# Peptides against a protein of PDB entry 3ESW, part 71

Target 1, 322 residues: chain A of PDB entry 3ESW
Amino acid sequence: NNIDFDSIAKMLLIKYKDFILSKFKKAAPVENIRFQNLVHTNQFAQGVLGQSQHLCTVYDNPSWHSIVLETLDLDLIYKNVDKEFAKDGHAEGENIYTDYLVKELLRYFKQDFFKWCNKPDCNHCGQNTSENMTPLGSQGPNGEESKFNCGTVEIYKCNRCGNITRFPRYNDPIKLLETRKGRCGEWCNLFTLILKSFGLDVRYVWNREDHVWCEYFSNFLNRWVHVDSCEQSFDQPYIYSINWNKKMSYCIAFGKDGVVDVSKRYILQNELPRDQIKEEDLKFLCQFITKRLRYSLNDDEIYQLACRDEQEQIELIRGKTQ

## One batch from the design tools (peptide; made by RFdiffusion4, then SolubleMPNN)

Design b2_p15_3_s2 (from b2_p15_3, 8 letters changed)
Fold by OpenDDE base, seed 2:
Structure b2_p15_3_s2 (fold): chain B 322 residues (1-322), chain A 15 residues (1-15)
Amino acid sequence: as target 1 above (322 residues)
Amino acid sequence: SLDEELIKKYLEKLK
């Protein structure tokens, strides 16, 4: 009996597709109850949900993408990408071009476009006066600052002229295209929007220990790639745990198509206690939110994303970037 | 192929 392996493989693939699609059907009443109980009883779960409601959708704004593309020096960016691609990219195929683009965007953003702001310059004394600035604390936004989704304003006094300078912590990424300065939050916020404006699959990664970065899905590498705009870093997930010796407990990635615990990619050593939520409940929460984000997708889209998810889970378990 | 890996994983889950 010649086992028709091709026929068996096709049948298994069909059954596998059906099985995967069955997981993405509307949540059962029991799952909804579990979800509601979890977010009402666990503050960490509530925080993850709250972040997902913002971060998973806010960057999918075509009007913002247009404003970004109109603001960036696209001629310079593409000139540099084309130059780097012409060296080695032709041998690796067309999919590598996007990796070169992301690398150039990292360079451009850090070197040419955005500025790190530990302390603001004095509004009166001008540029390069941050050394003269003394923090006085933080306050709520004024009426103008409130227009740009500002939650907090840091207040500084100039030791030279005595004037007060306000450093509003804007959450509006369009305002950040104007201000072109900030810390990790502003950097990651605007850079996430920039990457999205080029039509890329991007996730916002939140670390509980006060850092944030991006992930980009590389079609060339066929995986999620670490991207940190602050560090001009591409595919260096180890920088936090190893280079910085940072202690971390949770890294959660937020994208349009899902919420994923990516802690295993970044927490390579110095793991802090994961005591904010049960591991099973966190897994359930991320899966539940992901399922909700995919409710409008067709079966083919759901299947393709599920395949990607399974590949990522294999990667995260193996600890080896292929 | 991705399909083969998925099939293997499916078979592992059926065990």
Scores: peptide ipSAE 0.016, ipTM 0.515, DockQ to the pose 0.713
Fold by OpenDDE base, seed 5:
Order: sequence, then structure tokens, then C-alpha cells
Structure b2_p15_3_s2 (fold): chain B 322 residues (1-322), chain A 15 residues (1-15)
Amino acid sequence: as target 1 above (322 residues)
Amino acid sequence: SLDEELIKKYLEKLK
């Protein structure tokens, strides 16, 4: 009896689809209890939940996308993308165009648009005066700064003129389109919004050891790709562990469709103790939040995302990002 | 294909 392997494979695919869809049904009462207990008893879990409530949804704002697209030099961006695509892209198909777009956005953002701000320039002395600035500390926002989701203001005194300059740490990415300066937090915040404004699948990656970056889902590469706006880096997940020799414990990715522990992609050496939560509880937490984020999706969307999730898990186990 | 890999992984989980 010639086993019709094709028929068996089709049947298995149907059963697999049904199995996957069953996982994304409404959470059982026992799962809700476990989740509530975890976030009430574990500070790290509470932090991940709190971040997910903001980072998974804040960038899905069509009005912000319009403001971004109106602010950027789209003519320059697309001219550069078209130029690079014309060299090599035709051989690889249309899906590679988006990779060229992300690479150009990295270039444009770092070189033409945004600035690193270790210390602000003196408001009185003008540009290129940051060397004369002495930190005095941090304080809460004033009434004007509070309009732009500002939690902290760094205060600096100019050694030349003696005037005080305020460096508000704005969390409003629309305000960052105006100020056009910041550190890794402001860079990643605004750049995440920029990528989202082009209709891309983007995750915000939080590292416990005071760094943040993005991931972009490349349709060409069919995987999540490391993107760091500060470093103008595309697909270089090793830069932190290897190039910087950074010690890290956790990297958590936050997107509209899920929360994922991506530590295995970035922590290649010098791993710090993962003692903030049990591994099984972290896995449960990320899966539970992801399940909640997908409650409104249809069966086809759930299935497609689950296929991406499984592919990513295989990739992370095999270490293929190296 | 991705589908074949998913099938293999599913079969491994059913064991």
C-alpha cells in the first residue's frame, strides 16, 4: 500500500492548524489565576506587564504615522532606496525593497535627522557648546514639559555663561520630531514610530542592562532582524555581547502581536544571572500576554503569527542568527 | 518548506 505521504501531510497540517488555534482561545481560569499571582508576587513580571501595556500599542497610532511621514524627507529617502534597489534588488525580488528602506531609514535618521545628546547645548551660547555643560542633577518636569509625557528633566549649568539649560527626557515621540535629540531611549522610541509609520512589523526590545533597540520583521529574510538606530545597525545582534563585551541578563521584545524573550539572540557571552523570575514563569508570562494581544485576530491571522513564532523559536534554538 | 518543518515539530511534540 503506497502510503500517500501527501495526503497524510495535508491531514497533519489541518490538525496542526486546529491545535495552534486552540492555544489562542480565551485563557482558562487556572491560567488567569497563575497570571494574576505571578504579576502580584514577582516584580520583574509586573515590569514586563507594565511595559507591554504601553510598548505593544502606543505606536499603532495613525495620526502619529501621518505626522511622521509629513516630517521626514520622503523624497530623499525613496530616492536613496530606489538607487540602492536598482543596483542589486532586482535579482532578489520585490520583498528586498523593504530591507533597503529600513537601511536607508537607519542612515537618514542617524546622519540627517536625529542627534545624540550626552549633554545639551547651552540655550544661551548656542550650538556646539555641550562641552561647557556641567550636570547639576535631575528634577520633575515643569508645566510645559509635562505636556509631552516627560518623567525627568536633567539640569545643566553652562561653565561659560552660568545659565541653566534643561534637558527634558521626553517620552512623547511627536515632541522628539521637534527636539531631534536624545539618548538610546529617545532614539529607539522615535525610530520605532518611524518604522511603524511605513507599515512595518516592528518590536521594541528592552534590555535590563540599560539599552534598547528595535526588531523589524523582514519578509525577504523571513525572520526578525535586529535594528539599532543609535548604531545604524541592521542584522548585527552580536554587537552588544561581542563588540561591546556587554554583560546582559534579559532582552524582551514588545510588539503589537506579542511579547517574546529574545535573550538568546543577543546574549551570546557574558550572561548575567537570570534570577529575576523562573524561566518557566517568564515563558508563561510572555505567552499569556501574547495570547491576550491576539484575542481580536481571526483564525488566519492567528495561524500566520503562530507560524512566525515557531520559526523564530527554531531559529533561536539553532543559533542561526550568528 | 516551513510547513514541513512545522509538521515535523508537531509530530515530535505528539510523541
Scores: peptide ipSAE 0.017, ipTM 0.494, DockQ to the pose 0.666
Fold by OpenDDE base, seed 1:
Structure b2_p15_3_s2 (fold): chain B 322 residues (1-322), chain A 15 residues (1-15)
Amino acid sequence: as target 1 above (322 residues)
Amino acid sequence: SLDEELIKKYLEKLK
């Protein structure tokens, strides 16, 4: 019996695609009940859901993308990218150009555009006066600050002139294009929007231990790449666990197409107890939210994303981020 | 996709 191997191969591929697509069908009633019970009984699960409702969609705003591109020095950025690409890029293929773009955006953002603000300068004394600032505490936003999605305002007194300076912690990334200062939260928020404005696949990574960064999907490397705007870091996921000796428990990535536990990429040593949720429940939660985010996609889009997800899971299991 | 390549490799081994 001449086994038509080509026919069998085609049938297996069809059945495999159908199997993958079946995982993204509408949730069964039992899965909905499990999800509802989980988010109502587990605070960590509720937190992940709440973050997903904002972070997965907020950056997909065409009006914001236009404002970003109008605000950045695109001539300088592309001049620098073209210069670096001309040295080595032609030998490595066209897809590497986007990696050079992200590296230049990291440089431009940290060196030319945005400022780290541990303490604000005194509004009265002017630039380089932050050393004279004493924290008085935090309060709610005033009427003007409330227009820019501000939840908290840090209050400082100048030891030199005695005047009060307000440091609003704005969550509106368009306001951050004006203020051009902040800490890791403001840096990551605006930088995520900047990368999205160039049409890139980007995720916001939340670490439970008070840090945040980005991931960019490199077509050249064919994987998710660590990107930290605060550190001007590209493809250095080890910096937190190894270089900083940071203790961590959870790293969760939020993107338009899914929510993924990326802890294995970044937690290489000094792992804190993962006691906030059962591992099976966290896996279920991330898959359930991801499934909902993909409800409007066609079968081909779902299949391509599912293949990407599988490659990432294999990478995370093997510990081969480098 | 990695899965398509894996399936192709398995099928080649059957071949």
Scores: peptide ipSAE 0.017, ipTM 0.496, DockQ to the pose 0.114; fails the geometry check
Fold by OpenDDE base, seed 3:
Structure b2_p15_3_s2 (fold): chain B 322 residues (1-322), chain A 15 residues (1-15)
Amino acid sequence: as target 1 above (322 residues)
Amino acid sequence: SLDEELIKKYLEKLK
């Protein structure tokens, strides 16, 4: 009896698809109760939920995408991408082009567009005067600053002229297109929007230990790729744990289609205690939020995303086979 | 198929 392995495989695929789709149906009452109890009783879970309500949706704004594309030097960007792409002998239409685009966007953003602001320049003395700035503390936004989703304003005094310079910590990424400066938060916020504006699948990665970065889904590599705009880094998830010797406990990725614990990608050594939530509860939380984010998707979209999720989970478990 | 590879990988994960 020639076992028709192809027929069995097809049948298995159908059953597997149905099984996957069954997991993404509307949450059962028991799951809703578990979720509500978790976010009510666990501060970390509440924080993840709160972040998901913002980060998973805020960047999916076509109006913002248009503003970004109008603000960037697209001619320069695409010229550089095309140049490097052609130099490496790639044919038109290869999925690898998006990797070149992201690499150029990293270069462009860090080198040509945005500036790291440890301390602001003195508004009175002008450029390259940050060395003369003394921090006085932080305060709430004024009436003008509050228009741009400003949570706090850092206050600096110039040692040379004695004038006060305000450094608003804007959360409005459109305002950041104007200010062109910030720290990791502003960098990641605007860069996430930039990547989204090119139609890329992007996640915002929050690290509990005061850093943030992006991931983009490379169709060429068929995986989520680490992207840090501050470091002009592409596919270097090890930079924090190894190069910086950073201690970390949690890295959570927030995207339009899901929330994922990506800690295993970035926490390679110097792991801090993961004591903020039970691992099972964190897994449940991320899955539950992800499920909610996908409620409007059709079965094929749900299935494709679920396949991507499973690939990522396998990657995260196996570690990078170097 | 990509799906078959995914299933194989998934089954390996469940072991």
Scores: peptide ipSAE 0.015, ipTM 0.512, DockQ to the pose 0.311

Design b2_p15_3_s3 (from b2_p15_3, 8 letters changed)
Fold by OpenDDE base, seed 2:
Structure b2_p15_3_s3 (fold): chain B 322 residues (1-322), chain A 15 residues (1-15)
Amino acid sequence: as target 1 above (322 residues)
Amino acid sequence: SLELELIEKYLKSLE
């Protein structure tokens, strides 16, 4: 009997698809119980869930995307992207163009658009007066600040004029389009929205050790790419562990289609103890949340995302993408 | 190919 290898391959692919889809079916009662117990008994799990409820969906707002695109200098951005794309000399098409777009957005955001704010300028003395500012502590938002999802306000006194300046830590990214300043939280928040506004697949990466950044799914590179707006960094996941010699325990990526432990991409040395949750429980938690985020997707979308997930897991284990 | 690796993973899951 001639072995029809093509028929066997097709059959295996069908069976594999069915197998993958079976994992994304509605959670069994036992999984729901495990999930509920985990988030009620483990503070880290509760934190991851809480973050997922916000970060996985908040940036999928078409109204916000329109406001962003109306606010940015798109003519400048696309002029620069077109210029860099023309230099590449490769017929890589739209896929590589998007990488150039992200690189230009990093440049534009850091150089032309947003400002790092260690301390605010004095509201009375004007620009470049932050050196005269003394921190007095933090307080809750006032009535105006509360309109923009402000959790805390840092209070500063000017050593020159004695006036108080408020630095509200806004979580509303639309307000950040106006204020144009912040620290890593504000930078990452607004930059995540900016990337999403261009229709990109983006994840928000939370590091337990007080840093945050983005990942962008590059169709050209066929993988998730590190993106840090604060550093104007593209595809440099090593900067924290190696360049900064930062000690880290957890990096969790939050996107519309899933929650993923990406610690292996960024924690290359100086790993801190991962003692906040059992590894099996964290894996379960991320998978469970991811499954919930995909409940409305069709079988083909679920399958494609699952293939992407498997490719990422291979990358994270092997340190290489095929 | 990615598909081949995925199939291999599937086959291993059946063991």
Scores: peptide ipSAE 0.030, ipTM 0.657, DockQ to the pose 0.820
Fold by OpenDDE base, seed 5:
Structure b2_p15_3_s3 (fold): chain B 322 residues (1-322), chain A 15 residues (1-15)
Amino acid sequence: as target 1 above (322 residues)
Amino acid sequence: SLELELIEKYLKSLE
């Protein structure tokens, strides 16, 4: 009896799909209790939950996407993408076009659009006067600054004219389209929105050791790709641990479809103690939040995302981010 | 195939 291996494979795939879908059913009472206890007793878990409530959904705003696309020089961007695609893209297929787009957006954002701001220019003396600015500290936003989701304002005094310049740390990415300046937080915030505005699958990566970046899901590479707007970096997850010799403990990725511990992608050496939460509890927390984010998805969408999740886990275990 | 690796993981989870 020739074992119909194709029939067996199809049957196994059906059973596997059912198994995967069963994991994304409504949480059992015991899981809800575990989740509630964890977020009420562990500060790190509270932080991850709080970030997920904002970062997983805030960038999925069609009105913001329209404003972004109206603000960017799309003609320049697509001209450059088309130029690079015409050189090499025809051999690799259409899926590589999005990689070229992300690379151009990195270039455009850093070189043409946004500015790094260690210290602001003096509002009175004008451009290129940041060297004359002395930090006085930080304070809360005023009435105008508060309109743009501002949590803190850095205060600077000009050594030349003596005037005070305020540097509001805006969290409203639409305001950042106007101000065109910031540090890693403002860069990553606006750049995440920019990538989302092109319909890309994007995650916001939070590092506990005061850095943030993006990940983009490349259909060409069939994996999550490191993207750092500050560094104009594409697919260089090693830059922090190796090039910067940065010590890190946690890297958590926040996307519309899930929350994932991506520490293994970025923490290649100089690992700091992971003592903020038990590893099992962090895994549970990320899975639980991910499950909640997917409650409105259909079975096929859930299955496709779960397959992607498993591939990422295999990648992270095998260290195949070469 | 990726699907085969996923199936193998599933089968191992049933042991």
Scores: peptide ipSAE 0.032, ipTM 0.653, DockQ to the pose 0.714; fails the geometry check
Fold by OpenDDE base, seed 1:
Structure b2_p15_3_s3 (fold): chain B 322 residues (1-322), chain A 15 residues (1-15)
Amino acid sequence: as target 1 above (322 residues)
Amino acid sequence: SLELELIEKYLKSLE
């Protein structure tokens, strides 16, 4: 009896699809209990959940996307993208064009649009006076600053004129379109929104050791790509561990479709102890949150995302970007 | 292929 291998393969694929879809069904009571116990007893788990409730959804705001696109110099951006695309003359078409767009957005954001702010300029003395500024500490926002999701305000005194300058740490990315300055938090926050405004698949990556960046899903490369607006960096996940010799313990990616531990992509050496949560519990937590984020999706969308998740997991285990 | 690896993982889960 000639084994119809094609029929068997089709049947296996159907069974596999059903199996994958079964993982995204409503959580069993035991899983809900495990989740509740984990977030109530483990501070790190509670932190990941809290971040997911904000970062996974906040950037999916059509009104904000419109404001961003109206604020950016789109003519300059697309002119530069078209110029770089024309130089390579590649037949790869639309997919590679998006990589050029992200690279130009990195350039534009760092060189033309946003400013790094270690210390603010003196409000009285004007531009290029940050060298004269002495930190006095931090305080809560005033009534005006509180309108823009400001948690803390850094206070500085000018050594030249003696006046006080306030540096509010705004979390409202629309306010950052006006202020056009900040540190890694403000940079990553606004840049994540910018990428989202172009309709891209983007994740916000939180590192426990006080850094943040983005990941962009490249259709050309068919994988998640490291993107750091502060460094104007594209596809250089090694810069922290190798170039900076940074010690790190956790990198967690937050997107609309899931929460993923991406530590293996970025922690290549100098790994700090991962003692904040059991590895099995972190895996469970990320999967549970991801499942909840996908509750409204249809079976085909769930299956496609699950296949992408498995590809990423294979990449992370092998340590080789194909 | 990715599909073969996924099928292998599935088969191992049935064991």
Scores: peptide ipSAE 0.035, ipTM 0.632, DockQ to the pose 0.698
Fold by OpenDDE base, seed 4:
Structure b2_p15_3_s3 (fold): chain B 322 residues (1-322), chain A 15 residues (1-15)
Amino acid sequence: as target 1 above (322 residues)
Amino acid sequence: SLELELIEKYLKSLE
């Protein structure tokens, strides 16, 4: 009996697809109860949920994408991308071109577009006066600042002229296109939107230890790639643990299609206690949120994303990105 | 292929 290996393979693939799809069906009542109890009783879980409700969807705004593309110097960007692409003589086509685009966007954003703001310049004295600024503390936003999702305003006094300068910490990325300055939060927020505006698969990575960055899904590399706009860094997940010797406990990635614990990608040494939630509960939480984010997707989309997820999990376990 | 690895994992889980 000639074993039709092709037929068997096809049947196995069908069964596997069905099995995968079954995991993404609507949550059972028991899972909903577990989820509700977890987010009600665990502050860290509640925080992750809260962030997911914002970060997973906020950047999927076509109107914002248009505003971004109208604001950026696209001619310069694509000129530089084309130039770098031409140097390498790659035949890999569109997939590798996107990696060059992300690298140029990192360059453009840091060098030409956005500024790091440790201290603001004095509004009265003008440019390059930040050295004269003394922090007075933080305040709530005023009525105007509140229009742009401002959570806090840092207050500075100029040692030279005595005037007060406000540095509102805007969370509205469209406002950041105007202000063009900030710290890691503003950088990551706007840069995430920028990448999304080019139609890229992007995740916002939150680190509990007060840093944030992006991940981009490279079709060329067929994996999630570390992207830090502050550092102009592409595919350098080790920079925090190794270069900065940073101690970290949690890194959570938030994207339109899921929430993923990516701590294993970034926490290579100096791991802090992961005591905010049980590992099993965190895994459940991320899976549950991811499942919810995919409820409207068709079976083929769900299957493709599930395959991508499994590949990422394999990568994270094996440490293959280093 | 990724699919083969995933299938292998699935098969091992049925084991």
Scores: peptide ipSAE 0.037, ipTM 0.655, DockQ to the pose 0.499

